# Peptides against a protein of PDB entry 3OGK: the designs that were tried, part 31

Target 1, 307 residues: chain A of PDB entry 3OGK
Amino acid sequence: ATPDRLSRRFPNLRSLKLKGKPRAAMFNLIPENWGGYVTPWVTEISNNLRQLKSVHFRRMIVSDLDLDRLAKARADDLETLKLDKCSGFTTDGLLSIVTHCRKIKTLLMEESSFSEKDGKWLHELAQHNTSLEVLNFYMTEFAKISPKDLETIARNCRSLVSVKVGDFEILELVGFFKAAANLEEFCGGSLNEDIGMPEKYMNLVFPRKLCRLGLSYMGPNEMPILFPFAAQIRKLDLLYALLETEDHCTLIQKCPNLEVLETRNVIGDRGLEVLAQYCKQLKRLRIERGADEQGMEDEEGLVSQRG

## One batch from the design tools (peptide; aimed at target 1 K85 E141 Y240)

Design b1_p16_5_s4 (made by RFdiffusion4, then SolubleMPNN; from b1_p16_5, 6 letters changed)
Fold by OpenDDE base, seed 4:
Structure b1_p16_5_s4 (fold): chain B 307 residues (1-307), chain A 16 residues (1-16)
Amino acid sequence: as target 1 above (307 residues)
Amino acid sequence: MFDESRPSPGAKPPAR
């Protein structure tokens, strides 16, 4: 579809989702095929799609100028922006979005590649937004943003229900978790092993409504922090956990209300048997082949074609 | 409506 045809057919469009080229094609010389750039679409949104509230770009090239134009054109009418696996922008573009779109409810940049200039965008969001429901910069490499701004967002945004972050030290998020009283979903963070302090995370208090969870680098020593609320867990993301087959079995047995599990092949046939036995409400199972499993081929950690 | 953003297949765990 061309942008001009879309606006003519659907002048009252409220939601737009665009998909660019597969990532494998982004490593090659991106032909000047405008189909991968959001620019013509942002122009059309700005001029002709005056009721647009939700924008989702997937695997698109997005510039700071594109974000600035979108931000100014939609302002407080923009409720959702998803930059899903996008590239080409900097944190200046994000700053423009949060500066002009003060009533944004969903901001996603999961797996996007960008140049990080500063942490001002998150600070601006913290200072001015009270509407945020979903914040997702999972699998991104922000180094200049502050956990304190995340805490401020949690304090100010009473409807905040889902937060996915990069590699924040989990202990730096204690204030965030305390403030995020309505949080139902959390993914990311960083659990760092300390041989001298194996229990450093045991006093971590999670939001009372938390039921969808994925802690990065969670090992068997940290896993017990979930046990007090494991019965209320409905979704687990274990893709980036450091759990072996037996650890999976231990955790799964404690999650009888589990509906969604995402994990790696390390769960093995044994883990799948335990899952079938204890998780009768399971609706979705995703098993990824870890690229890192090349070294941990314990014979028990493979899902066979029989499982 | 929680957008179940799926990690890309084959995304390596971030190296510790």
Scores: peptide ipSAE 0.032, ipTM 0.672, DockQ to the pose 0.600
OpenDDE base, seeds 1, 2, 3, 5: peptide ipSAE 0.032, 0.032, 0.032, 0.031; ipTM 0.694, 0.703, 0.682, 0.696; seed 3 fails the geometry check

Design b1_p16_6 (made by RFdiffusion4)
Pose (drawn by RFdiffusion4):
Structure b1_p16_6 (pose): chain A 307 residues (1-307), chain P 16 residues (1-16)
Amino acid sequence: as target 1 above (307 residues)
Amino acid sequence: SEQLREYLEELRRERE
């Protein structure tokens, strides 16, 4: 339908969610220029959806111009913006929205592709934003943003509950973790072990409420930092973990309250067996395919009728 | 392990 039709039928929308490209685009089957331009929708938002406080774009083309218009037109009213698997914008667009939308509660860019010119957008949030509840750049290449800015955000945003990040060194986020007192969910970061520091981590202060998490590149040697509070973990994202079938069993075994598990097929039939009696409350399971070229990651990394 | 890490970095780039 045209944007005109949407605003005529529902002039007082508070919340809007638009999907563009077919689902096949998540698997590199759809041309990049196929469509899903968000622009006519943002123009319609400017003129006729004057009550809109939340926008979620999924698999759509979003330009800097379009986000500059959205930020100016909705300003302090924009409580939530989700750029979900979108493309076509840059850090100029992010900066525009974080300076004009001073009360953003939830900002999300998971799996989006954009050009990173600088890191001022994150710094702008750190300097002026107090209301942020959820910040999410989970699956994203950011090389110019400072972990100091993220820590500062945690110090200023009492209601920060959920943060998902890129390839920050976990050690650089120690300050962030101490400051994020209310943090229930963390995903991302980078666990980089060096033989030089056998106990490079073991001294992580995780927020005492963290119960939904996934540490990227987590190996067997760093896995134990989860054991002190594994009884509390309700969601686990081992999708980007570097741990073998045996290690999965050991960790899954310690999470009796786990309700959501996402992982690669390395979990193996053996891991599913473990999951079968320790985690009776499990509600959602997703076993993504792993490295399927040179053996199934190990000789147990195949799930079957047994699992 | 290095090859698995490279696979995961590639998968992340594809999803972007």

Design b1_p16_6_s1 (made by RFdiffusion4, then SolubleMPNN; from b1_p16_6, 6 letters changed)
Fold by OpenDDE base, seed 3:
Structure b1_p16_6_s1 (fold): chain B 307 residues (1-307), chain A 16 residues (1-16)
Amino acid sequence: as target 1 above (307 residues)
Amino acid sequence: REALRAYLDELRRKRM
């Protein structure tokens, strides 16, 4: 469909999701007419889609100018922006969004590629937004943003329920977790082993309503931090956990209310058997293929057709 | 653990 045809048919459109072509189909020279740029859609949104409050771009090219135009056109009417696996923008574009869209509820840039100029966008969001419900920059490489701004967001946004971040040291997020009283979902961070302080994470206090979780680089030594609330866990993202088959079995047995599991093939047939035995509420299972070093040595770490 | 972490980081990059 063309942008123009969409606005004519649906002038009162409130939600738009656009999907670009997979990266594997992108040759070095993207033809101008391949439909991967959001520019013509942003133009149409600005001119003709005056009730649009939710925008989701997936695998598209998005410039700072596109973001600035979108921000100014929709302003406080924009409730949701998802830049899902997008590219072509900088943090200046994000700054424009949070500056002009002060009532934004969902801001996502998961797996997007961008140029980071500064951390001002997160600071601006922290200073002026009280409406945020979902913040997601999972699997991104922000180095210039402050955990303190994340804490401020948690304090000011009472409806904040889902936060997914990059590689913040988890101990730097202690203040955030204390402030985020209504947080139900957290993904990301970084758990770093310290041989001199094996229990450095044991005193970590999570939000009381936390039930969807994915801690990056969580190993078997850190896994016990989940045990006090494992019974309330409904979703686990273990894709980037440092857990072996037996560790999966241990954790799964403690999560009888698990509804969604995402993990690697390291779970093995044994882990799948344990999952079937203990997790009767399971609705979705995602297993990614990965050659875990230990999985090459341990045949049990492979998922067969049996599981 | 370091090798596995490096592998996971590569998986992240390839997924993107």
Scores: peptide ipSAE 0.278, ipTM 0.873, DockQ to the pose 0.547
OpenDDE base, seeds 1, 2, 4, 5: peptide ipSAE 0.282, 0.266, 0.273, 0.274; ipTM 0.875, 0.867, 0.872, 0.872; seeds 1, 2, 4 fail the geometry check

Design b1_p16_6_s2 (made by RFdiffusion4, then SolubleMPNN; from b1_p16_6, 8 letters changed)
Fold by OpenDDE base, seed 2:
Structure b1_p16_6_s2 (fold): chain B 307 residues (1-307), chain A 16 residues (1-16)
Amino acid sequence: as target 1 above (307 residues)
Amino acid sequence: REARRAFLEEERRKRR
């Protein structure tokens, strides 16, 4: 489909999702002319798609100029922007979006690659937005953003229900969790083991409505922090957890209302048996082969054809 | 655990 054909056929389009070519984006081997640029689409949006409120770019090249044009063209009418596995922009482009689109409800840049200039985009979002429902920069590496801005967003955005972050130390997010009273989903952060202080995370207070969770680097020592609300958990992302087979069994048996589980092959046949026994509401199971498991000869950590 | 963390970070990087 060409941009011009889309606008002619659907001048009242409210939601657009574009997918680039999978292989080129995965390897950062984007030939200059592979056709994965959003530029012609942004031009068409700006000129002819005046009712567009939701934009989702997946595996595309997005420049700061593209983001600036989109931001100015849609302004407060833009409710959703998803930069899913995109590349080519900097934090200046994000700053333009949050500056001009002050009523944005969903902002996603999950697994996107970008050049980080500063943390101003998150600060601007914190200072002016009260509409945000979903913030997702999961599997990104922002080093210049402040946990205090995330706390401010939680305080000001009463409808904030889902937040996925990069590698924030979880203890720096205590203020955020206290402010995020309606938060249902949290993914990311960083749990750092301290042999000298094994209980450093035991006093973490999570939002009362939290039911979808994925804590990065959660090991067996940190896992007990979930036990007080494990029966409330409906979705677990354990892809980046540091749990062994037995740890999976321990956690799963405490989550009788689990609907979605994402984990690695380390769950094993034993973990799958426990899952089947205790999680009768399970709707979706994703098991990925981790490279860590290719070297582990431990037969217990493998899902066989019998699981 | 540190080795596993580094490994998971590398796997995360490769998936991008």
Scores: peptide ipSAE 0.131, ipTM 0.833, DockQ to the pose 0.609
OpenDDE base, seeds 1, 3, 4, 5: peptide ipSAE 0.096, 0.179, 0.160, 0.165; ipTM 0.819, 0.853, 0.846, 0.847; seeds 1, 3, 4, 5 fail the geometry check

Design b1_p16_6_s3 (made by RFdiffusion4, then SolubleMPNN; from b1_p16_6, 9 letters changed)
Fold by OpenDDE base, seed 3:
Structure b1_p16_6_s3 (fold): chain B 307 residues (1-307), chain A 16 residues (1-16)
Amino acid sequence: as target 1 above (307 residues)
Amino acid sequence: MEERRRFLDEERRRRR
């Protein structure tokens, strides 16, 4: 579909999702310039889609100019922006979005590639937004943003229910967790093992409603932090956890209400058996092949096709 | 810790 045809057919469109480069483009089978720019769509949104409140770009090229145009065109009417695996923008584009779209509820940059100039975008969001429900920059590498701004967002945004972050030290997020009283989902962070302080994270207090969780670098020493509320966990993202098969079994047994599990093949057939035994409410299971396949000659860490 | 971090970074790259 062309942008022009879309606006004529659906002038009252409220939600738009665009997919750019297919996964096949990763194999250089598709020319780089093939249909991946959001520019013509942003132009159409600005001119003709005046009721659009939700925009999702997936695997598209997005410039700062595109973001600026979108921000100014939709302003406080924009409730959702998802830059899903996008590229081509800088933090200046993000700053424009949060400056002009002060009532944004969902802001996602998960797995996007960008140039980081500063942390002003998160600071601006913290200073002016009270509507945010979902903030997701999972699998990104922001180095110039402040955990204090995240805490401020949690304090000011009463409806904040889902936050996914990059590699923040989890201890720097203590204030955030305390402020985020309604938080249901958290992913990311960084758990850093300290041989001299094995209980470094044992005093972490998570939000009371937390039920969807994915802590990066969570190993068996940190896993017990989840045990006090494991029964209320409905979703686990273990893709970036440092758990072996037995650790998976231990954790899964403590999560009888688990509905969604995402993990690597390290779960093994044994982990799947335990999952089937203890997690009767499981709705979705995602198993990815990990780099750990190359080193683990041991049969226990492989999900067999027969299982 | 560095080896573990490298592993996770590689996993992140594979998902892209």
Scores: peptide ipSAE 0.182, ipTM 0.856, DockQ to the pose 0.509
OpenDDE base, seeds 1, 2, 4, 5: peptide ipSAE 0.161, 0.162, 0.171, 0.164; ipTM 0.850, 0.850, 0.852, 0.851; seeds 2, 5 fail the geometry check

Design b1_p16_6_s4 (made by RFdiffusion4, then SolubleMPNN; from b1_p16_6, 8 letters changed)
Fold by OpenDDE base, seed 1:
Order: structure tokens, then C-alpha cells, then sequence
Structure b1_p16_6_s4 (fold): chain B 307 residues (1-307), chain A 16 residues (1-16)
């Protein structure tokens, strides 16, 4: 479809999702005219889609100018912006979005590639937004944003239910977790081993409603921090956990209400057996082949056709 | 642990 055709057919469109080049095609040369730029769509949104409140770009090229135009065109009517695996923008574009769209409820830039100029966008969001429900910059690399701004967001946005972040040290998020009283989902962060202080995370307090979780670099020493609320866990992302097969078995046994599991082959057939035994509510299972498993000759860490 | 972390980081990069 073309942008102009869309507006003619659906002038009252409230939600738009555009998908760029499929993953399979990313391995090949991208033609210049493949339609991966959001620019013509943003133009159409600005001119003709006056009721649009939700925009999802997936695998698109997005410039700061595109974001600025979108922000100004939709302003406080924009409730959702998802830049899913997009590229071409900087944090200036994000700043424009949060500056002009002060009632945004969902802001996602998961797995997007961008140039980070500063942390102003998150600060601006913290200073002015009270509507945020979902914040997701999972699998991104922000080095200039402040965990204090995240805490401020949690304090001011009482409807905040899902937050996915990059590689924040988890201990820097103590204030955030305390403030995020209604948080149901958290992914990301960084658990860092300290040989001199093995129990440094044991006093970490999570939001009471937390039930969807994915902590990056969680090893067996840190895993016990989940045990007090493991029974309420519904979704678990272990893709970036440092758990072996036996650790998976241990954790899974403590999560009888698990509905969604994402993990690597390290779970093994044994882990799958344990999963089947203890997790009767399981609805979705994602198993990825991890890069860390290629060097591990541990037979238990492989999922076969038996599982 | 550090080695595994490195591999996981590489996996993250590969998926992007």
C-alpha cells in the first residue's frame, strides 16, 4: 500500500503498523526504493491521518526529521510510538517526541540502532509525563541516560506497568523499583558478579505486582532473588541469563504459574521435562540457539527432538 | 561467567 491510498481508504485510522524489510532480506542488498523509509508515511500522517494515535514502525529507516514532524503533527494525541528495530535517528529525535507528545503512554525503541547524543530525552520524559504505561528500550545501548530519571518516571506515572531497559546496573534501579508500585513487567538491567560481595543483590526489593521478568546476566548466585515471588511469575525471559541446565530446572520448579518462557538451548531436554512437569499453565515456549552454547559440549544443554 | 557474558553480548549483536 502507498501512504496516499491508506489515507483515502481509512481517513479515520487510529493505529498504524508498518513493517520494513523482513529479516531474511536483511542479508541481501537493500534496494534504495525498497520502501523502508518512514518519511512518506510521516508526511501522510501529518496531513491526512488526524485521528492517528498509535504508530508502530518495524525495521524502518527513521530520521530525526521524521520524528520531529510526527511529534508536532500528533502532539498530545499520540499515545503510542514503537520504533521496533528501526535505525537512522538520534536521541534528538526522541527528545522531540517526548517534548511534544506529553501524553504518550507507550514509547518503544527496542533493538533500534541510533546515535546517542545525550540523555535529555529521558529527562524530559521524566519532567513532564504522567501518562506513561510502557517504556521499552530493551536491547539498546544508552550510556548517557540517568537511572534517576527512570525513578522519576516511576514516581510520576502511576499507570506504569511495563519497563524494559538496557544495561543499567540493577542496584542503580533500587529507587526505581521502590517507586514503580504498579510495575508488572521488567526486562533488562545488568547483574554483575562481585567475588568480594556475592550477596550484593540479595536485598533487592522488586515491585509487588511483578510477574513478567527478564534480568540480563542473572547467574545461579543471583537467581535466588526471584524465589520469594517465583510463584507469581507468568513470563520469564532467560535468553540473556547465565543459567545452566540445572539452574533452569531449579528455577522452573519454583514457577508453577509460568505461561511464557523464552530461553536458549541450554535448558536441554531435561529442562523441558521439568517444564512439562511443573508448568501446567505454559502457553508459549521460545528456545533460541545461543552463541554461548557452541563451546559447551554439555550434552544436557541441548534440546533434541525428544523435548 | 565473563566468557558466557561475552557470548551473550555477541548473540545480542547478531540479532540486531
Amino acid sequence: as target 1 above (307 residues)
Amino acid sequence: REERRRYLDEERRRRR
Scores: peptide ipSAE 0.238, ipTM 0.876, DockQ to the pose 0.621
OpenDDE base, seeds 2, 3, 4, 5: peptide ipSAE 0.108, 0.138, 0.221, 0.102; ipTM 0.829, 0.804, 0.866, 0.827; seeds 3, 4, 5 fail the geometry check

Design b1_p16_7 (made by RFdiffusion4)
Pose (drawn by RFdiffusion4):
Structure b1_p16_7 (pose): chain A 307 residues (1-307), chain P 16 residues (1-16)
Amino acid sequence: as target 1 above (307 residues)
Amino acid sequence: SLTQKEKKEKKLKERL
């Protein structure tokens, strides 16, 4: 339908969600220029959806121009913006929205592709934003943003509940974790072990409510930092973990309240057996395919009828 | 071109 049709039928929308490219685009089957331009929709938002407080674009093309327009037109009213698997913008667009939309409660860019010119957008949030509840740049290459800015955001946003990040060194986020007193969900970061520091981590202060998490590149040697509060974990994202079938069993075994698990096939039939009696409350399971080239990551990393 | 998820998986496979 045309944007005109949407605004005529529903002039007082508070929340809008638009999907563009077919699902196949998530698997590199759809041309990049196929469509899903968000621009006519932003123009329609400017003129006729004057009540809109939340926008979620999924698999759409989003430009700097169209985010500059959205930010100016909705400004302090934009409580939530989700750029979900979108492309076609840069950090200029992010900066535009975080400076004009001073009351953003939820900002999300998971799996989006954009050009990173600088890190001022995150710094701008750190300096002025108090309302942020969820910040999510989970699956994203950011090389110019400072972990100090993220820590500062945690210190200023008393309602911060959920943060998902890129390849920040976990150790750089120690301050962030102490400051994020209300943090219930964390995903991302980078656990980089060096033989030089056998106990490089073990001293992590995780927020005492963290129950939905996934630490990237987590190996068997760092896995134990979860044991002190594993009874509390309700969601686990081992999708980007570097741990073997045996290690999965030992961790899954310690999470009797786990309701959501996402993992690669490394969890093996053996891991599913463990999951089968320790985690009776499990509601959602996703076993993504792993490294399928040089053996199935190990000689148990195959799930079958047994599992 | 690779997506963000594909790039991440590529890096992950390198460490596997």

Design b1_p16_7_s1 (made by RFdiffusion4, then SolubleMPNN; from b1_p16_7, 11 letters changed)
Fold by OpenDDE base, seed 1:
Structure b1_p16_7_s1 (fold): chain B 307 residues (1-307), chain A 16 residues (1-16)
Amino acid sequence: as target 1 above (307 residues)
Amino acid sequence: MLSPREKREARLNALR
């Protein structure tokens, strides 16, 4: 569809999702004729889609100017912005969004590539937003944002239920977890093994309603931090965990209410057997191949065609 | 330039 045709056909459109070209094209020089720029769509949104409250751009090129125009055009009517695997913007564009869209409920930049200038966007969000339900900058590289702002968001946004972050040290998020009383989903962070302090994470207090979880770089030494609430876990993202087959088996046995599992081939046939035995409510299983799995000669770490 | 996903995969592999 073209932007012009969309507004003419659906002037009262409330939700728009645009998908750019498939992943393979993202690594190539984006041809000039690539319909991957959001600019024409943002222009159309600004002029003709006055009821639009949800925007999802996937694999598109988004400039700061595009974000600024969108922000000003929709202002407090914008409830959802998802920049999913987008590129071309900086944190200035994000700042514009959070400055003008003070009632935003969902803000996502998952797997987006951007230039980070400062952490002001998160600070601004923390200072002025009370509506946020979902914050997701999972698999992004923010080095200049403050965990304190995340804590402030948790304190001020009573409806905050899902937060996915980059590689924050989990210990820096203690204040956030204490404040995020209604949090149901958390992904990201960074668990850093410390041979000298194997129990450094054992005193972490997670939100009481937490049931969807994906801790990054969680190894077998850190895994026990989940055991007190493993029975309430409904979704696990283990794609970026450092768990072996046996560790998977151990954890899965403790999660009888698991509905969604995302993991690597390292789960193996044994892990799948354990999963089938203990997780009777499983609805979705995603198994990704590891990059190095070609080198793991141990047959037990591979999912066979039987699984 | 590595995608965010590729960077994360690289980090994961470096920790293994």
Scores: peptide ipSAE 0.498, ipTM 0.926, DockQ to the pose 0.704
OpenDDE base, seeds 2, 3, 4, 5: peptide ipSAE 0.492, 0.491, 0.493, 0.498; ipTM 0.925, 0.924, 0.925, 0.925; seed 4 fails the geometry check

Design b1_p16_7_s2 (made by RFdiffusion4, then SolubleMPNN; from b1_p16_7, 10 letters changed)
Fold by OpenDDE base, seed 1:
Structure b1_p16_7_s2 (fold): chain B 307 residues (1-307), chain A 16 residues (1-16)
Amino acid sequence: as target 1 above (307 residues)
Amino acid sequence: MLSPRERREEKLNKLL
């Protein structure tokens, strides 16, 4: 489909999702003309799609100029922007979005690659937004953003229900968790094992409604911090946990209301048996290869056809 | 250049 044909057919379009080419072609083999640039679509949105409130770009090239044009064209009518596995922009583009789209409810840049200039975009969001429901920069590398701005967002955005972040030290997010009274989902952060201080994280207070969780680098020593609320957990993302098979079994037994599990083949057949025994509400299971095994094409995963 | 996902996988592998 071409941008111009879209607006002619659907002038009242409220939601647009564009997908670029699949993974194998993305990094080194993007022919210049593969249609991965959002520019012609942003032009069409700006000119002809005046009711558009939700934009999702997946695996596309997005420039700061594209973001600036989109931001100015949609302003407070833009409720959702998802830059899912996109590239080509900087934090200046993000700054433009949050400056002009002050009523944005969902901002996602999960797995996007960008140049980080500063943390101003998150600061601007913290200063002016009260509408945010979903903030997701999971699997990104921000070094210049402040946890204090995230806390401010949590305090000001009463409808904030889902936050996914990069590798913030979890202890820096104590203020955020205290402020985020309605938070249901959290992913990311960084749990850093300290042999000299094994109880480093035991005093963490999570939001009372938290039920979807994916803490990065959580090992067996940190896992007990979940036990007080494990019975209310509905989704676990263990893809970046440092848990062995037995640790999985221990945690799963404590999560009888689990609906979604994302994990690695380290769960094994034993973990799957435990999952089947204790998690009767399970709706979705995702098992990926171990990080160590991703390079070995020929290794059969620890999960057999019995699970 | 590694993707954000690949960099995160590398970080995970260093912690295992």
Scores: peptide ipSAE 0.530, ipTM 0.932, DockQ to the pose 0.674
OpenDDE base, seeds 2, 3, 4, 5: peptide ipSAE 0.358, 0.499, 0.525, 0.353; ipTM 0.897, 0.923, 0.930, 0.895

Design b1_p16_7_s3 (made by RFdiffusion4, then SolubleMPNN; from b1_p16_7, 11 letters changed)
Fold by OpenDDE base, seed 5:
Structure b1_p16_7_s3 (fold): chain B 307 residues (1-307), chain A 16 residues (1-16)
Amino acid sequence: as target 1 above (307 residues)
Amino acid sequence: MLSPRERRQKRLDELR
């Protein structure tokens, strides 16, 4: 479809999702000038789609100018913006969005590639937004944002239920977790093993309603932090955990209400057997082939059954 | 240039 055809057919459109690059395309495989620009769509939104409140761009090129135009055109009417695996913008574009769209409920830039100029966008969001329900910058590399701003967001946004972040040290998020009383989902962070302080994370207090979780770089030493609430876990993302087959078995046995599991092939046939035995509510299983499989000599670490 | 996913995987590999 073309932008002009869309507006003519659906002048009262409230939600738009656009997909650019092929699913198999990676940022390093396709040049930034591949032609999947959002610019013509943003122009159409600004001019003709005046009821649009939800925008989802997936695998597209988005400039700061595009974001600025979108922000000013939709302002407080914009409820959802998802920059899913997009590229071409900087944090200035994000700043424009949060400055002008103060009633935004969902802000996502998961797996997007961008230039980070400063952390002002998150600060501005923290200072003015009280509507946020979903914040997702999972698998991004923000180095200039403050965990204190995330805490402020949690305090001010009473409907905040899902937060996914990049490589924040988990201990810097203690204040955030305490403030995020209604949080149901958390992904990301960074668990950093400290041989000299094996109980570094044992005093972490998670939100009481937390049931969807994916902690990055969680190893067997950190895994016990989940045990107090493992029975309430419904979704686990273990794609970036440092768990072996036996660790998977241990954790799975403690999660009888698990509905969604995402993990690597390291779970093995043994882990799948345990999963089938203990997780009777399982609805979705995703197993990715990890790079670590080439080094695993243990046959139990391989999924041999095709189902 | 590595994708965000590739960068994360690289870090994962370094931590093993």
Scores: peptide ipSAE 0.388, ipTM 0.898, DockQ to the pose 0.770
OpenDDE base, seeds 1, 2, 3, 4: peptide ipSAE 0.400, 0.380, 0.389, 0.406; ipTM 0.902, 0.898, 0.899, 0.903; seeds 1, 2, 3, 4 fail the geometry check

Design b1_p16_7_s4 (made by RFdiffusion4, then SolubleMPNN; from b1_p16_7, 10 letters changed)
Fold by OpenDDE base, seed 3:
Structure b1_p16_7_s4 (fold): chain B 307 residues (1-307), chain A 16 residues (1-16)
Amino acid sequence: as target 1 above (307 residues)
Amino acid sequence: SLSPRERRLKRLEARE
């Protein structure tokens, strides 16, 4: 469908999701003539989709100008922006979004590729937003943003329930976790093994409602930090954990209420057996192949419980 | 350039 046809048929559209064509080399080989630019859609949104409050771009090219136009057109009416595996923008575009869309509830840029100029966008968000429910820049590489701003967001946004971040040192997020009293989901961070301080993470206090979790680079030495609340875990993202088969078995056994598991093939048949034995409420299982295996086929296995 | 996912996977491989 063309943008113009969409607005004519659905002038009162509230939610729009656009998906670009999957390409293995999407970030390296975007042909200029590829219909993956959001520009014509942003133009249509600005002119004709005046009730649009949710925008999801997946695998599309997004410029700072596109973001600026979108931000100004929707302003405080924009509740959700998802830049899912997008490219072409800088942190200036993000700054425009958070500056003009002060009531944004969901901001996602997971797996997006961008140029980082500064950390002002997160600071601006921290200073002015009180509506944020979901913040997700998982699998991104921000080097100029401050954990203190994340803490401020947690303090000011009482409805903040899901936060996914890049490679923040987990110890720098202690203040964030303390402030994020209603947080249910956390993914990302960085656990860094220290031979001289093997227990450096053992005193980490997580939000009481935390039930969806994915800590990056979590190894068997750090895994015990989850044990006190393992029974309340409903979703685990172990895709970027440093757990072997036996470690998976140990953790899974402690998570009887697990509903969603995402992991790598390292779980093995043994891990799957343990999963079947202890996780009777499992709804979704995702097993990805490791980087060493040529075929990254995402097999989403729906485990249908025949009850 | 590697995707963010590919970069993370490489980091995992370096630690495993």
Scores: peptide ipSAE 0.425, ipTM 0.910, DockQ to the pose 0.674
OpenDDE base, seeds 1, 2, 4, 5: peptide ipSAE 0.378, 0.418, 0.417, 0.403; ipTM 0.896, 0.907, 0.907, 0.903; seeds 2, 5 fail the geometry check

